# Designs tried in a protein design run: peptides against a protein of PDB entry 4HTP. Part 23

Target 1, 231 residues: chain A of PDB entry 4HTP
Amino acid sequence: SQTVASHVPFADLCSTLERIQKSKGRAEKIRHFREFLDSWRKFHDALHKNHKDVTDSFYPAMRLILPQLERERMAYGIKETMLAKLYIELLNLPRDGKDALKLLNYRTPTGTHGDAGDFAMIAYFVLKPRCLQKGSLTIQQVNDLLDSIASNNSAKRKDLIKKSLLQLITQSSALEQKWLIRMIIKDLKLGVSQQTIFSVFHNDAAELHNVTTDLEKVCRQLHDPSVGLSD

## One batch from the design tools (peptide; aimed at target 1 H7 D12 K42)

Design b2_p15_6_s3 (made by RFdiffusion4, then SolubleMPNN; from b2_p15_6, 7 letters changed)
Fold by OpenDDE base, seed 5:
Structure b2_p15_6_s3 (fold): chain B 231 residues (1-231), chain A 15 residues (1-15)
Amino acid sequence: as target 1 above (231 residues)
Amino acid sequence: MSHLEKLAEEIEKLE
C-alpha cells in the first residue's frame, strides 16, 4: 500500500529538524514542527482521498523524531566509535590525519565550535566538503534501512549491517547524516520536550502514549487532530 | 508552500 512516507524526502524532515534546532524560542520551534505536521496531514488527505480506513499515519516520521520511544525496532548495536571507523574507511581518511582524529576523539574539545561530545556535529563538518549536496532517500527508505540494521544486529550479521549503513551514507547529504546519526544514537538535541511534540501532534497524544507506550497506536488513533479519544 | 503541499497538489491534479 502507498504511504505518505514513501513520497516524503528524508531531506525535508532533516531540514525541519535543523530549523527547530536553530530556533531560539519554544514558540518558533513549535511553529516549524507544526508546519511539517500540517503539510504531512494535507498530503495524507490528498494521497488517500478515495481510500477510507487506511493504516497510514505520521508514525514513520514520529519514530524518527522521538527515537527514544521506538519499540518496534530492536537495538542497532551501533556506537559512535563504530561510525567513526566506518567514515574513516569510506572517506579514505588518513588514520593519523586531523579529520580521522576528530571523529575518533569526538569527546575531546578540539576547536572553537563547542561541539565537544556531539559526534553528529563533528561528523557533519568532516562530511560537508565530501558528500552530496542533496540526498535521495525517502522517509520510508530510511526506515527500511534502519529496520534492516536492527534485524541484522539481532542476527549478528555484521556484513549486512555495514551494507545498510553504506546505503544510508552514500545516499545522504552531510546534513541528513548529522540527523541520521542522532536518530541512531537516539538523541536529537532539538531543545523541545517530548511533551511539547505530543501536545502539538494531538491534545490527547501524551495521555494515550502514557497508557499504551505504543507510538504507532498514538499516531494512528489520533491521526485527526479534531477527533479525540472519547469520540 | 511546502514541498509536501506541492506534492499534494500534484496528486490532486492527477485525480
Scores: peptide ipSAE 0.048, ipTM 0.744, DockQ to the pose 0.902
OpenDDE base, seeds 1, 2, 3, 4: peptide ipSAE 0.040, 0.038, 0.040, 0.009; ipTM 0.666, 0.666, 0.668, 0.510

Design b2_p15_6_s4 (made by RFdiffusion4, then SolubleMPNN; from b2_p15_6, 6 letters changed)
Fold by OpenDDE base, seed 3:
Structure b2_p15_6_s4 (fold): chain B 231 residues (1-231), chain A 15 residues (1-15)
Amino acid sequence: as target 1 above (231 residues)
Amino acid sequence: MSHLEKLVEKIEEEE
């Protein structure tokens, strides 16, 4: 069956996350998230108008926004150092060159941007002049590739992990890769709390998550903001 | 109009 996530470009989520990060106030951050969520719900209603019992929900997006709460997908086994080495190889960067050293030594401030310790930002600036301007992946496709990475990590298939990572990288803009890296490392740096995200999603979301620790259940059961846990 | 709003409009036009 068709899902909302199969129609939503990953770029749209990344643009929303970028707006949230750049916003200074809590209220503005909340507004950007709410606008994305409301658009998602409207699309869901239109897509599933003739189908009453669908399991489709905001879960495909929510698990990327709150990656530290992921429980379905196993560990990726990916760290910043692995990504640095992969980018050096893929982009054919000189190993002793400035950009390769920036990726490998991302914790040391080497530039004017104050991005020390933020690997995703360092990667963004290296990728920006070298990558496509617009990605082609949907949220569903990103999740499928991430599932493949986790499964292959469990199976110790490093070659297949690399293949899936290359598919993600080659089909993503520099901005999309910045956010993808943060999703994999499980630190989005949005400047808004988990509790705030849940409160915007549904009034009962934090409570249901505290009891179940199941993000998919939270998204499915509380899909309608007007229907509570007791209903 | 957001991308999703455009997609909604397209679905509604196909019905």
Scores: peptide ipSAE 0.054, ipTM 0.730, DockQ to the pose 0.953
OpenDDE base, seeds 1, 2, 4, 5: peptide ipSAE 0.038, 0.052, 0.008, 0.044; ipTM 0.715, 0.729, 0.435, 0.723

Design b2_p15_7 (made by RFdiffusion4)
Pose (drawn by RFdiffusion4):
Structure b2_p15_7 (pose): chain A 221 residues (1-106, 117-231), chain P 15 residues (1-15)
Amino acid sequence: SQTVASHVPFADLCSTLERIQKSKGRAEKIRHFREFLDSWRKFHDALHKNHKDVTDSFYPAMRLILPQLERERMAYGIKETMLAKLYIELLNLPRDGKDALKLLNYGDFAMIAYFVLKPRCLQKGSLTIQQVNDLLDSIASNNSAKRKDLIKKSLLQLITQSSALEQKWLIRMIIKDLKLGVSQQTIFSVFHNDAAELHNVTTDLEKVCRQLHDPSVGLSD
Amino acid sequence: SETTTRFDEMIEELE
């Protein structure tokens, strides 16, 4: 019943992505990712130490790291133009004000929002990766159920409980373009030698994470 | 990194 994702602050995923994006070289981008992946695997063993048929995996994090491969969740129905309106309303921004104009007159949207949020209020987030995933699930379902009000509420939960950095990365997860500077092939190859192959056949991110959880155990086994 | 340290501390608590 328990998951690694329930124990990992979304902030740690975000700080990892930030360092990845910030790194100039491929080797350094891989290093930052590998450290998070390796810690996740060590904690997985400690958490599920004496457990039986464990289905937990790196999927809750991997689906955020490779969001363009997201298939379980339906479309979010979220445009950058409406996030601008949501922030203007939420932050009580005067429309003639400098910050409101930056959002309205839209180095992607996530960065603009980052610069707007950075000097403001909350500096340390509280959500875990699991809670972020649960809320993204509510947003996707409410888009399918045509419930724009419940989408606003769920997104408000995500935004108001998160730091500027988390929000920058959350926006990028919703738009599905992280701009990390490291390819999907590279990310799969760091995770597992066989991961790129398994994803080609299955188009199933959760299956790849779960079946190839152990890096020393290949597809042939 | 601080994330690694956090994981190490969480694992120690479980042990």

Design b2_p15_7_s1 (made by RFdiffusion4, then SolubleMPNN; from b2_p15_7, 7 letters changed)
Fold by OpenDDE base, seed 3:
Structure b2_p15_7_s1 (fold): chain B 231 residues (1-231), chain A 15 residues (1-15)
Amino acid sequence: as target 1 above (231 residues)
Amino acid sequence: SEFEERVKKLIEELE
């Protein structure tokens, strides 16, 4: 059984998130999210035209947009310091060099961009001249790799965690890695509230989530914006 | 958007 997430490039989600972040007004932020969601639903209807009873939903994307609400996947066990060290190793950065120090001391202002405290932005600028221009991962593949990381963290298999991280990194652009980092750290900095995201997704989404705390149930049960909780 | 255009193309391929 095919899923929408298996057809949607991770890059497209990241581009949408970037547009949302750069938008100044709430209305514009909402528009970008709505356009992505509407396109997703349209593709879902086409993909599953002959199959009415499917479990496929917006959940694979929603869990990346609202990573702080993730309950199915266990903790990654990954912090900024670990990522910094990994990038230094992977990119063969001099340990006493400017870029390595930027990654390790991301909380201290080091440039004109005002990115202090935002590790993902620091990483982006280091990665931009050094990594692929276009990623190759789908949303489903990203989630599969993140599942692997969480599972291996639980099992204390550090080498396998590193393997999955390397696969994510080597198949992602700098922009995609910026957002991937934010998803792992669970802080997207979109400038739009969780409640707003839910309200755009479905009028009853916030209520259902408040009761169930299950993001997948919210996405599946409220997949159709015209069908409410009482239906 | 680029994604919207890709979705349109993907839908056409499914029809």
Scores: peptide ipSAE 0.325, ipTM 0.888, DockQ to the pose 0.880
OpenDDE base, seeds 1, 2, 4, 5: peptide ipSAE 0.268, 0.289, 0.300, 0.293; ipTM 0.861, 0.868, 0.863, 0.871

Design b2_p15_7_s2 (made by RFdiffusion4, then SolubleMPNN; from b2_p15_7, 7 letters changed)
Fold by OpenDDE base, seed 2:
Structure b2_p15_7_s2 (fold): chain B 231 residues (1-231), chain A 15 residues (1-15)
Amino acid sequence: as target 1 above (231 residues)
Amino acid sequence: SAVVERFQKLIEELE
């Protein structure tokens, strides 16, 4: 069956997140999120115009925006140190070189960017001159690969975990990888609260999530902003 | 925004 996520480039989500992060005020942050959400809903209506019983929702995007609330997908088993080593290998960086050391010692300030402690930002600057300028993954494809990583982590298949990570990395721009890393580590640093995200999504979203702790249920049941929880 | 415009293009492609 068709899904909105199968049509929306992951790059567009990342661009939205980047704009949110760079925005100074709450109102501006909300505006960027709302534009993406409203566009998603509009496309959903068009895509499913002749099908009223679909289960498709904003969930594929929401679970990437609020990765801390992910309950369907099990743990990735991925830390910054593992990613650092992977990038060093993939990019063929000299182990004693400047960029390799930046990745491995991301907690220690080494430059003028002031990104110490933020592995995703460190990785971004290392990747920017080395990787694709434009990614090719859809949101659905990203979620599929993340599902694979979680499943294989549970199954203790490290080789397959690496395979999926490589697919993500090789098909993503530096900016997309920055946000992908933050999604995996579950810290987006958007500067907007979970409550704000829920409030923009639907007036009853926070309440429903507090009761169910089911992000997909929240996205499905409250897909229409005009239909309330009590309706 | 560019993102909004791309969504609109996706919608138009369905027609």
Scores: peptide ipSAE 0.714, ipTM 0.968, DockQ to the pose 0.897
OpenDDE base, seeds 1, 3, 4, 5: peptide ipSAE 0.711, 0.709, 0.712, 0.711; ipTM 0.968, 0.968, 0.968, 0.968

Design b2_p15_7_s3 (made by RFdiffusion4, then SolubleMPNN; from b2_p15_7, 6 letters changed)
Fold by OpenDDE base, seed 2:
Structure b2_p15_7_s3 (fold): chain B 231 residues (1-231), chain A 15 residues (1-15)
Amino acid sequence: as target 1 above (231 residues)
Amino acid sequence: SEVEERFQKLIEELE
């Protein structure tokens, strides 16, 4: 079935996240999230105009925005060290070169940028001059690939994990990869709390999540901001 | 925003 996520570029989510992160004030951060959410809901209404009973919701995006709350996928089994090695291989970086060492020693301050300990930012600067400028993945495709990674991790199929990671990487810009890394590592550093995200999404979202711990259920049942939990 | 504009374009493409 058609979903909003199958139409929305992953790049657009990443651009929104970038704006949220760069915003200093809480109000501005909320504004950027709200704009994306409202656009999503508007498109949803248009896409499903003739089909009122659909299961499609904001869940595909929400699970990427709040990856710590992911319960459907099993663990990816991916850490920064694995990604570093993968990038060195993929980009054919000299092992003793500056960029390879930056990726491997991401916790050690090496430069003027206060990016020590933030692997995603370090990766971004390495990737920026070396990868495509515009990604081609939709939010649905990203989720499909992440599902594959989790499934293959459970099955101990390292080769297939690598394959899916390569698909993600080769079809993503540096900015998209920055956020993808943070989604996989489950630390977006947006500067807004989970509670704030829920409150913007729906007045009853935090309560429903506290009871069910089911992010998909929250997104589906509270898809309409005008319909409350008790309605 | 550019993102909002792209969403609007997506809506228009459904028509």
Scores: peptide ipSAE 0.670, ipTM 0.962, DockQ to the pose 0.834
OpenDDE base, seeds 1, 3, 4, 5: peptide ipSAE 0.665, 0.660, 0.667, 0.658; ipTM 0.962, 0.961, 0.962, 0.961

Design b2_p15_7_s4 (made by RFdiffusion4, then SolubleMPNN; from b2_p15_7, 6 letters changed)
Fold by OpenDDE base, seed 2:
Structure b2_p15_7_s4 (fold): chain B 231 residues (1-231), chain A 15 residues (1-15)
Amino acid sequence: as target 1 above (231 residues)
Amino acid sequence: SEVSERFEKLIEELE
């Protein structure tokens, strides 16, 4: 069965997240999220026009926006140091070079940017002049690859983890990789609370999540903003 | 936004 996530580029989610992060006011942040969500719902209605009982929902995007609430996937087993080493290898960076050292010592950057402790931002600046301008992955494909990583981590297959990571990296722009890293590390730094995200999604979302702790159920049951829990 | 415009194009492609 076709899903909205199989059609939406991961780049578009990342662009939305970037706009949210750059927005100073809460209202502007909410607006950007709402616009993406509304577009998603509209596309959903068009895609599933003749199918009323679909399980498709905003869940594929929501689990990337609120990665701390992920309960379906097991742990990735990926940390910043692993990613640093991977990038050094992939980009063929001199191990004692400036860029390699930036990645490895991301907690104490000596640069002009106030990005201390933010590995994703450090990686972004290293990647920007070296990566493709536009990625090719859909949200569904990103989730599939992340599923693979989690599964292979559980199976202790480090080689396959690396393979999936390479697929993600080689098909993503620097900006997409910035956000992908933050999703994996589970810290998006959007400046908007979980409660706000739920509130924008649906009036009953926070309550339902508090009871079920199931993000997919929240997205599925409350897909229509006009239909409440009691309806 | 550019993203919303792309969504509209996706919808058009379904028709």
Scores: peptide ipSAE 0.655, ipTM 0.959, DockQ to the pose 0.840
OpenDDE base, seeds 1, 3, 4, 5: peptide ipSAE 0.648, 0.646, 0.650, 0.649; ipTM 0.958, 0.958, 0.958, 0.958

Design b2_p15_8 (made by RFdiffusion4)
Pose (drawn by RFdiffusion4):
Structure b2_p15_8 (pose): chain A 221 residues (1-106, 117-231), chain P 15 residues (1-15)
Amino acid sequence: SQTVASHVPFADLCSTLERIQKSKGRAEKIRHFREFLDSWRKFHDALHKNHKDVTDSFYPAMRLILPQLERERMAYGIKETMLAKLYIELLNLPRDGKDALKLLNYGDFAMIAYFVLKPRCLQKGSLTIQQVNDLLDSIASNNSAKRKDLIKKSLLQLITQSSALEQKWLIRMIIKDLKLGVSQQTIFSVFHNDAAELHNVTTDLEKVCRQLHDPSVGLSD
Amino acid sequence: SEVEEHFDELIEELE
């Protein structure tokens, strides 16, 4: 019943992605990712130490790191133009004000929102990766159910409980373009030698994370 | 890193 994702602050995933994006070289981008992946695996063993048929995996994090491969969740129905309106309303931004104009007159949207949010209020987030995933699920379902009001509420929960950095990365997760500067092939190859292959056949991110959870155990076994 | 330290603390609590 328990998951690694329920114990990991979304902030730690975001700080990892930030350092990856900031790194100039491939080797450094891989290093930052590998450290998070390796810690996730160590904690997985400690958490599920004496457990039986464990289905927990790196999937809750991997689906955020490779969001373009997201298949379980339906479309979010979220445009950058409506996030601008949501922030103007939420932050009580005067429309003639400098910050409101930056959002309205839209180095992607996530960065503009980052610069707007950075000097404001909350500096430390509170959500875990699991809670972020649960809320993204509600947003995708409410888009399918044509409930734009429930989408606004769910997105408001995500935004108001998160730091500027988490919000920058959450926006990129929703738009599905992280701009990390490291390819999907590279990310799969760091995770597992066989991961790129398994994903080609299955097109199933959760299956790949679960089946190839152990890096020393290949597809042949 | 601070992320690694956070994981180490979680593991120590479980041990």

Design b2_p15_8_s1 (made by RFdiffusion4, then SolubleMPNN; from b2_p15_8, 7 letters changed)
Fold by OpenDDE base, seed 3:
Structure b2_p15_8_s1 (fold): chain B 231 residues (1-231), chain A 15 residues (1-15)
Amino acid sequence: as target 1 above (231 residues)
Amino acid sequence: SSIEEYFEKKIKELE
């Protein structure tokens, strides 16, 4: 069975998130999210036109947009310091060099961009001249790799964690990695609240989530914006 | 938008 997430490039989600972040007004932020969501739903209807009662939903994207609400996937066990060390190794950065020090000391202002404390932004600027211009991963593939990381973290298989991380990194652009890092660290800095995201998704989404704390149930049960909780 | 165009293209491929 095919899913929408298997057809949507991770790059498209990241571009949407970037547009949301750069937008100053709430209304503009909402517009960008709504456009992505509406397109997703339209594609869902087309993909599943001959199959009713599918379990496919917006959940694969929603769990990346609201990673702090993830309950299905266990902890990654990944912090900024681990990622910094990985990038230094992967990019063969001199350990005493400017870029390596930026990654390791991301909390200290080192440039004109005011990115202190935002590891993902620091990483982005280091990666931009060194990474692929376009990634190749779908949203489903990203989630599969993240599942692998969480599972292997639980099993204390550090080498397999590294393998999955390397696959994510080597198949992603600098922009995609910026957002991937934020998803792993669970802080997207979109400038729009969780409640706003839910309200745009479905009028009853916040209520259902408050009761169930199950993001997948929210996405599946409220897949149709015209069908409410009482229906 | 670019994303809308992408999805429209993909939808047509499914028809």
Scores: peptide ipSAE 0.299, ipTM 0.872, DockQ to the pose 0.918
OpenDDE base, seeds 1, 2, 4, 5: peptide ipSAE 0.278, 0.272, 0.017, 0.278; ipTM 0.861, 0.858, 0.509, 0.861

Design b2_p15_8_s2 (made by RFdiffusion4, then SolubleMPNN; from b2_p15_8, 5 letters changed)
Fold by OpenDDE base, seed 1:
Structure b2_p15_8_s2 (fold): chain B 231 residues (1-231), chain A 15 residues (1-15)
Amino acid sequence: as target 1 above (231 residues)
Amino acid sequence: SEIEERFEKLIKELE
């Protein structure tokens, strides 16, 4: 079955997240999220115009925006050090070179951008001159690959984990990879709280999540912002 | 906004 996520480029989510992160005020951050969300809902209505009782929802995007609330996927088993080594290998970076050392020692101040401790930002600057300008993955495809990683981690299939990671990396821009890393590490650093995200999504979202702890259920049941829990 | 315009293009592609 077709979903909104199968049509929306991952790049569009990443650009939205980038705008949210760069925005200084809460109101501006909310605006960027709202614009994406409203557009998503509008697309949903268009896509499913002739279909009733679809289970499609904002969940594919929400689980990437709030990855710490993910309960469906198993653990990825991926840390910054693993990603660093992977990038060094993939990009054929000299092991004793500046960029390799930046990735491996991402917590150490380098004095360039003040990004010490933020692996995703360090990776971004290393990747920017070396990667595609535009990625090709949809949100659905990203989720599929992440599902694969989690499943293969559970099955201890390291080779298949690497394969899926390579697919993600080779089909993503530097900016997309920055956000992908943050999604995997489960720290987006948006500067907006979970509560704010829920409040913008639906007035009853926080309450329903507190009861169910099921992000998919929240997105599905509260898909329509005009329909409440008591409705 | 740019994101809204991108989604509008996607919607048009469905028609």
Scores: peptide ipSAE 0.713, ipTM 0.970, DockQ to the pose 0.778
OpenDDE base, seeds 2, 3, 4, 5: peptide ipSAE 0.709, 0.709, 0.708, 0.708; ipTM 0.969, 0.969, 0.969, 0.969

Design b2_p15_8_s3 (made by RFdiffusion4, then SolubleMPNN; from b2_p15_8, 5 letters changed)
Fold by OpenDDE base, seed 2:
Formats: structure tokens, C-alpha cells, sequence
Structure b2_p15_8_s3 (fold): chain B 231 residues (1-231), chain A 15 residues (1-15)
């Protein structure tokens, strides 16, 4: 069946996350999230105009925005060091070169930017002049690939994990990869709390999540902001 | 906003 996530470019989510991160005030951060969410809901209504009883929800996006609350996928088994090695290989970086060393030693402050310890930012600057400018993946496709990674990790299929990672990387811009890395590592550094995200999504979202710990159920049951938990 | 405009284009594509 058709889903909103199958239509929304991953780039649009990433640009929203970038705006949230760059915003200094809580109110501005909330505004950017709300604009994306409201647009998503509007598109949902248009897409499912003739089918009111659907299971489609904001869940595909929410699980990427709050990856630490992921319960459906098992662990990816991916750390920064693995990604560093993958990028060195993929980009054919000289092993003793500056960029390779930046990726491998991302915790050591070597640059002019205060990006030490933030692997995603280090990767971004290495990738920016080397990768495509516009990604081609939808949110659904990103989730499918992440599902594949988790499944193959549980099955100990390292080659297939690499294959899925390569698909993600080769079809994503530097900015998209920055956020993808943060999603995989489960640290977005948005500067807004989980509670704030839930409160913007729905008044009852935090409560329902506290009871169920089921992010999909929260997104589905509270899809309509005008319909409460007690309704 | 830019994001709203992008989603509007998506809506137009399915109509």
C-alpha cells in the first residue's frame, strides 16, 4: 500500500533536522519540526483521501528522529570506526592521508572546527567535496535499508551489511549522510528533548509512550492531533 | 516555508 514515507525524500527530513540543529531558540526549533509534521499530515490526508482506515502514520519519520526509542529493529552493530573504514575504502582515501586520519581519529581535535568527537560532522566535511550533491532516497527506502542492516547484523552477514551501507552512502548527499550517521549511532544532537518532540506531535504522546514504549503505536493512535487518548 | 512548498509539490504530483 502507498505510504507517505514512500513519497517524501529523505533529503527533506535531513534539511528539517539541519534547520532544527542550527536554530538557537527552543521556539524556533519547535517551529521547524511543526512545519515538517503539519506538512506530513496534510500530505497524508491527500494521499489517503479515499481510504480513511489506514495504518500509515508519522512512524517512519519519527523512528529516525528519535532513533534511541527504536524497538522494532534490532541493533545495527555499526560503530564510528566501522564507518570510518568503510568511507576510506569507498572514497579511496590514502590511508596515511589527512582525511583518512580525520575519520579514524575523529575524537582527537585536529581541525579548526570544534567537531572533535562528532564523527558525523567530521564525515560531512570529508564527504562534501567528494559525493553527489543531491540524494535520491525516500524515507521509506532509508528505513528499508536500515531494516536490512539490522536483520543482516542479527544473521552475522557482514557482506550484506556492507552492501546495504554502500547503497545508503552512494545514494545520499553529504548532508544526508551526516544525519544518517547520527541516526545509526542514535544521537541526533538536535538540541530539543524527547518530551518536546512528543509534545509537538500530540498532547498525549508522552503519556502513551511511557505506558506502551511503542513508538509506532504512539504515531498511529495519536495520528490526529484533535483526537485524544481518551476519545 | 520551503518544506511546505516541497510537500505541496508532492501533493500536486498525486492529484
Amino acid sequence: as target 1 above (231 residues)
Amino acid sequence: SEIEERFQKLIEEIE
Scores: peptide ipSAE 0.756, ipTM 0.975, DockQ to the pose 0.767
OpenDDE base, seeds 1, 3, 4, 5: peptide ipSAE 0.754, 0.754, 0.755, 0.754; ipTM 0.975, 0.975, 0.975, 0.975

Design b2_p15_8_s4 (made by RFdiffusion4, then SolubleMPNN; from b2_p15_8, 6 letters changed)
Fold by OpenDDE base, seed 2:
Structure b2_p15_8_s4 (fold): chain B 231 residues (1-231), chain A 15 residues (1-15)
Amino acid sequence: as target 1 above (231 residues)
Amino acid sequence: SEIEERFQEKIKEIE
């Protein structure tokens, strides 16, 4: 069946997240999220105009925005050190070169940007002059690849994990990879709380999630902001 | 925004 996520570029989600992160005020951060969400809901209504009883929802995006609440996928088994080594290999970086050392020693302050400890930002600056400028993945494709990684991690298939990671990386811009890394590590650093995200999504979202701990159920049952939990 | 415009274009394609 058709899904909104199969039509939305991952780049658009990443651009939205970038705007949220760069915004200083809570109100501005909320505005960027709301605009993306409203657009998503409008597209959903158009896509499913003739099929009102669908399971499609904001869940594919929400699980990337709030990756710490992921309960469907098993653990990825991926840490910053693994990604560092992968990038060094993929980009053919000299092992003793400055960029390889930045990735491997991301916790050590070396740069002027104060990015120490933020692997995603360090990776971004290394990738920016080296990778493609525009990604090609949809939100659904990203989720499919992440599902593959989790499944293969559970099955101890390291080679297949690498394959899926390489597919993600080679089809993503530096900005997209910055956010993808943060999604995998489960720390987006948006500057807005989980409660704020839920509140913008639906008035009853935080309550329903608190009871069910099921992010998909929250997104599906509260898809319409005008229909409450008690309705 | 450009993102909103892309959504609108996709909606137009479906309608």
Scores: peptide ipSAE 0.628, ipTM 0.958, DockQ to the pose 0.930
OpenDDE base, seeds 1, 3, 4, 5: peptide ipSAE 0.627, 0.621, 0.626, 0.618; ipTM 0.957, 0.957, 0.958, 0.956

## One batch from the design tools (peptide; aimed at target 1 H7 V8 F43)

Design b2_p16_1 (made by RFdiffusion4)
Pose (drawn by RFdiffusion4):
Formats: C-alpha cells, structure tokens, sequence
Structure b2_p16_1 (pose): chain A 221 residues (1-106, 117-231), chain P 16 residues (1-16)
C-alpha cells in the first residue's frame, strides 16, 4: 500500500531538475539525475524491506522527468495563456502592472512565471511527489469530464502550496517540455541498460520502471 | 517522520 513517492518532497525532484537544466555538460546532468535515482532505490529497499508483491517503482518520478511519454493521464487542457490569467487573478496583479504585462505579452512561460513568483510569499513548498501526481490526475480527469471549474480548483491547490521553483517545473511538466538538455535515450540508459528497449516494445512507462526496477536484473531474466 | 528523515539522509549521502 505504501509508496516512495508519498515520502519524497516534490521540491527535491524540482531542485534536481533545476541543477540538471543548469549543468552545462552531459556528465554533470547525468550525475544529478543518478543521485536522485540512486537515493530513490535505496529508500525503496528500506521502505519495502520485508514486503511481498511490491508494485511500487520509480514511475511516479519518471513520468514527471519524461512527461512527453505520459500515456496513463489524458490531456490536461491547459494553455500558457490561461495560466497567465490564473496568476493575474490569483496574485491580484493590476493589468497595467509590470508582472501582469510580462504574463500577458508572452526562456519559456515557466521562466516568466518563475521570475514573477520568486520574490513573493511562499518560499518553501509542502507537496510530495505523490500529491502532485494525484492532483495532475484530477486535472486530466476533469478535462475529460469537461469540468473547467474543478480544473481551476485543482491547479490552484498545486500552485498555492508550492514554491516558485516547483511551480516553474510543474508548468513544464504540464506543457510536457522540460528543456533539460539531456535526451530521453540518455535518461533511459542511466536508469537501466535495457530500459530504452523495453519502452520501444511496450510504450509503457510504468511497466519499464517496475520491470526494470533493479539495475542488475535484465530483460533476459 | 523517521522515514522522511531517512530520505533526507540518503539524498545527502548520494550528493556527498
């Protein structure tokens, strides 16, 4: 019943992605990712120490790191133009104001929102990776159910409980373009030697994370 | 919690 994702602050995923994006070289980008992945694996063993048929895996984090491969969630129905309106309303931004104009006259949208949010209010987030995933699930379902009001509420929960950095990365997760500077093939190869292969055949991110959870146990076994 | 603390310890060690 328990999950690694319920114990990991979304902020730690975000700080990892931030350092990855900031790194100039491939080796350094891989290092930052590998550290998070390795810690996740160590904590997985400690958490599920004496457990039986464990289905928990790196999937809750991997689906955010490779969001373009997201298949379980339907489309979010979220445009950068409406996030601008959501922030103007939420932050009580005067439309003639400098911050409102930056959002309206839209180095992607996530960065503009980052610069707007950074000097404001909340500096430390509270959400776990699991809670972020649960809320993204509500957003995708409510898009399918044509409930734009419930989408606004769910997105408001995500935004108001998160720091500027988390929001920058959450926006990118929703748009599905992280701009990390490291390829999907590279990310899969760091996770598991066989991961790129398994994904080619299955097109199934959760299956790959679960089946190839152990780096020393290959597809052949 | 103890598991939350463990997570922060493990992440710090991986980064050291």
Amino acid sequence: SQTVASHVPFADLCSTLERIQKSKGRAEKIRHFREFLDSWRKFHDALHKNHKDVTDSFYPAMRLILPQLERERMAYGIKETMLAKLYIELLNLPRDGKDALKLLNYGDFAMIAYFVLKPRCLQKGSLTIQQVNDLLDSIASNNSAKRKDLIKKSLLQLITQSSALEQKWLIRMIIKDLKLGVSQQTIFSVFHNDAAELHNVTTDLEKVCRQLHDPSVGLSD
Amino acid sequence: SSFDELWHELLSEARS

